# Peptides against a protein of PDB entry 4PAS, part 5

Target 1, 39 residues: chain A of PDB entry 4PAS
Amino acid sequence: SVNQASTSRLEGLQSENHRLRMKITELDKDLEEVTMQLQ
Target 2, 39 residues: chain A of PDB entry 4PAS as posed
Amino acid sequence: SVNQASTSRLEGLQSENHHLRMKITELDKDLEEVTMQLQ

## One batch from the design tools (peptide; made by RFdiffusion4, then SolubleMPNN)

Design b1_p29_6_s3
Fold by OpenDDE base, seed 5:
Structure b1_p29_6_s3 (fold): chain B 39 residues (1-39), chain A 29 residues (1-29)
Amino acid sequence: as target 1 above (39 residues)
Amino acid sequence: SLYEQLEDPSLSLEEVQQLLEELRKQLES
């Protein structure tokens, strides 16, 4: 149904949003480590 | 209602997904 498609799309977008936020956090930590090693 | 519960901004991602899954179950035929 249209409702099932809409809810499935929303669930997918929410999970992707969470994944991207976690990836940004990981990259920030990696960047911090590299910065410390360059000092 | 389940729809009203989704309006709570304090819900975690897992709680939102559980509510959406429950709504999907109610709408399936």
Scores: peptide ipSAE 0.047, ipTM 0.495, DockQ to the pose 0.037
Fold by OpenDDE base, seed 1:
Structure b1_p29_6_s3 (fold): chain B 39 residues (1-39), chain A 29 residues (1-29)
Amino acid sequence: as target 1 above (39 residues)
Amino acid sequence: SLYEQLEDPSLSLEEVQQLLEELRKQLES
């Protein structure tokens, strides 16, 4: 149904948003480590 | 209602997904 398609899309977007937030956190930590190595 | 529960901004991703799944169950034929 239209509602099922909409909810599935929302779930997909939410899961991707979560994944991207986690990736950003990882990159931030990697950047911090590199910064420390350069000091 | 389940729809009203989705309005809570403090819900975790897992909680939101669970609510959406419950809504799907109600709407499926």
Scores: peptide ipSAE 0.047, ipTM 0.499, DockQ to the pose 0.037
Fold by OpenDDE base, seed 3:
Structure b1_p29_6_s3 (fold): chain B 39 residues (1-39), chain A 29 residues (1-29)
Amino acid sequence: as target 1 above (39 residues)
Amino acid sequence: SLYEQLEDPSLSLEEVQQLLEELRKQLES
């Protein structure tokens, strides 16, 4: 149904949003480590 | 209602997904 498709899309977008936030945190940590190694 | 509960910004991702799943169950035919 239209409702099932809409809720499934929302669930997907929310999970992807969470994934991307976690990835940004990981990249920030990696960049910090590289910065420390270059000093 | 379940719809109103989704507006709570303190909900975790898991809680939001559970609420959406419950709404889908109520609407399935």
Scores: peptide ipSAE 0.048, ipTM 0.499, DockQ to the pose 0.038
Fold by OpenDDE base, seed 2:
Structure b1_p29_6_s3 (fold): chain B 39 residues (1-39), chain A 29 residues (1-29)
Amino acid sequence: as target 1 above (39 residues)
Amino acid sequence: SLYEQLEDPSLSLEEVQQLLEELRKQLES
């Protein structure tokens, strides 16, 4: 149904959003480590 | 309602997915 397609898309977008947030967190930690090493 | 529960920004991704699944079930009934 149209609603099932919409909710499935939303779930996909939410999971991708979560994945991207986690990746940003990882990159932030990497940046912090590099920054500390450069000081 | 399940729709109202989705408005809670503190919900985990898993909880949101569970709510969406329950909504799907209701729409199928």
Scores: peptide ipSAE 0.046, ipTM 0.494, DockQ to the pose 0.036

## One batch from the design tools (peptide; made by RFdiffusion4, then SolubleMPNN)

Design b1_p30_8_s4
Fold by OpenDDE base, seed 2:
Structure b1_p30_8_s4 (fold): chain B 39 residues (1-39), chain A 30 residues (1-30)
Amino acid sequence: as target 1 above (39 residues)
Amino acid sequence: ERKEILEKLEEYAKTDPELKKKLEEDKKLF
C-alpha cells in the first residue's frame, strides 16, 4: 500500500541518517587526532 | 573549525544514545 511504501521509505531514511551521523562523528574524531599529531 | 559541526551533532545526540556516548568519549579524548 501507499502507507507501507511511505513507512518503509521513512525507516530507510532514518537508518541512513543514523549511519551518517555516526560516520560524521568518527570523521570528526579522526580529524582531531590528525590535527593533534600535526601540532 | 569543527565547533558548528559538534554543536549540530550534540543536537542530534538528544535523540540518539549511541551518538551521545561517542560524543562524550571524544570530548574526553580531545
Scores: peptide ipSAE 0.022, ipTM 0.381, DockQ to the pose 0.050
Fold by OpenDDE base, seed 1:
Structure b1_p30_8_s4 (fold): chain B 39 residues (1-39), chain A 30 residues (1-30)
Amino acid sequence: as target 1 above (39 residues)
Amino acid sequence: ERKEILEKLEEYAKTDPELKKKLEEDKKLF
């Protein structure tokens, strides 16, 4: 149904959002580590 | 430079316990 397709799309977007949040967190740590090493 | 990014991450961490844990670990490391 249209509702099932919409809910599946939302679940996919929520999982991708979580993945991207985790990636940003790791990149932020890596950037801070590089910044500390350059001081 | 990172202030706005960290502010948004903290906002997301209110509803994401795994992200919250990683942010707290990061605060201890740096």
Scores: peptide ipSAE 0.022, ipTM 0.379, DockQ to the pose 0.049
Fold by OpenDDE base, seed 5:
Structure b1_p30_8_s4 (fold): chain B 39 residues (1-39), chain A 30 residues (1-30)
Amino acid sequence: as target 1 above (39 residues)
Amino acid sequence: ERKEILEKLEEYAKTDPELKKKLEEDKKLF
């Protein structure tokens, strides 16, 4: 149904949002490490 | 400057315990 498709899409977006938040955290850490190594 | 990015991540960490853990680990390292 339309409601089932909307729910599945929302769940997919929520899981991707979580994944992207984790990736941003790791990239921030990696960037700071490189910045410190260049000093 | 990472302040603005970290501020937004801290808002998300209020409802995401795994992200909160990663931010605390990052704060200990840097």
Scores: peptide ipSAE 0.022, ipTM 0.376, DockQ to the pose 0.049
Fold by OpenDDE base, seed 3:
Structure b1_p30_8_s4 (fold): chain B 39 residues (1-39), chain A 30 residues (1-30)
Amino acid sequence: as target 1 above (39 residues)
Amino acid sequence: ERKEILEKLEEYAKTDPELKKKLEEDKKLF
């Protein structure tokens, strides 16, 4: 149904948003580690 | 410089408790 498609899309976008936020956090830590190693 | 990234992460942390926890841990680590 249209409602099932819209809810599934929202859930997918919410999960992807969470994944991307976590990935940015890990990349920030990795970047800091590299920066510290280059000092 | 990580200011822009950290500012965006803090904005996201307002609605993501797991991210907020990890940011608090990160602040202690670095």
Scores: peptide ipSAE 0.022, ipTM 0.381, DockQ to the pose 0.048

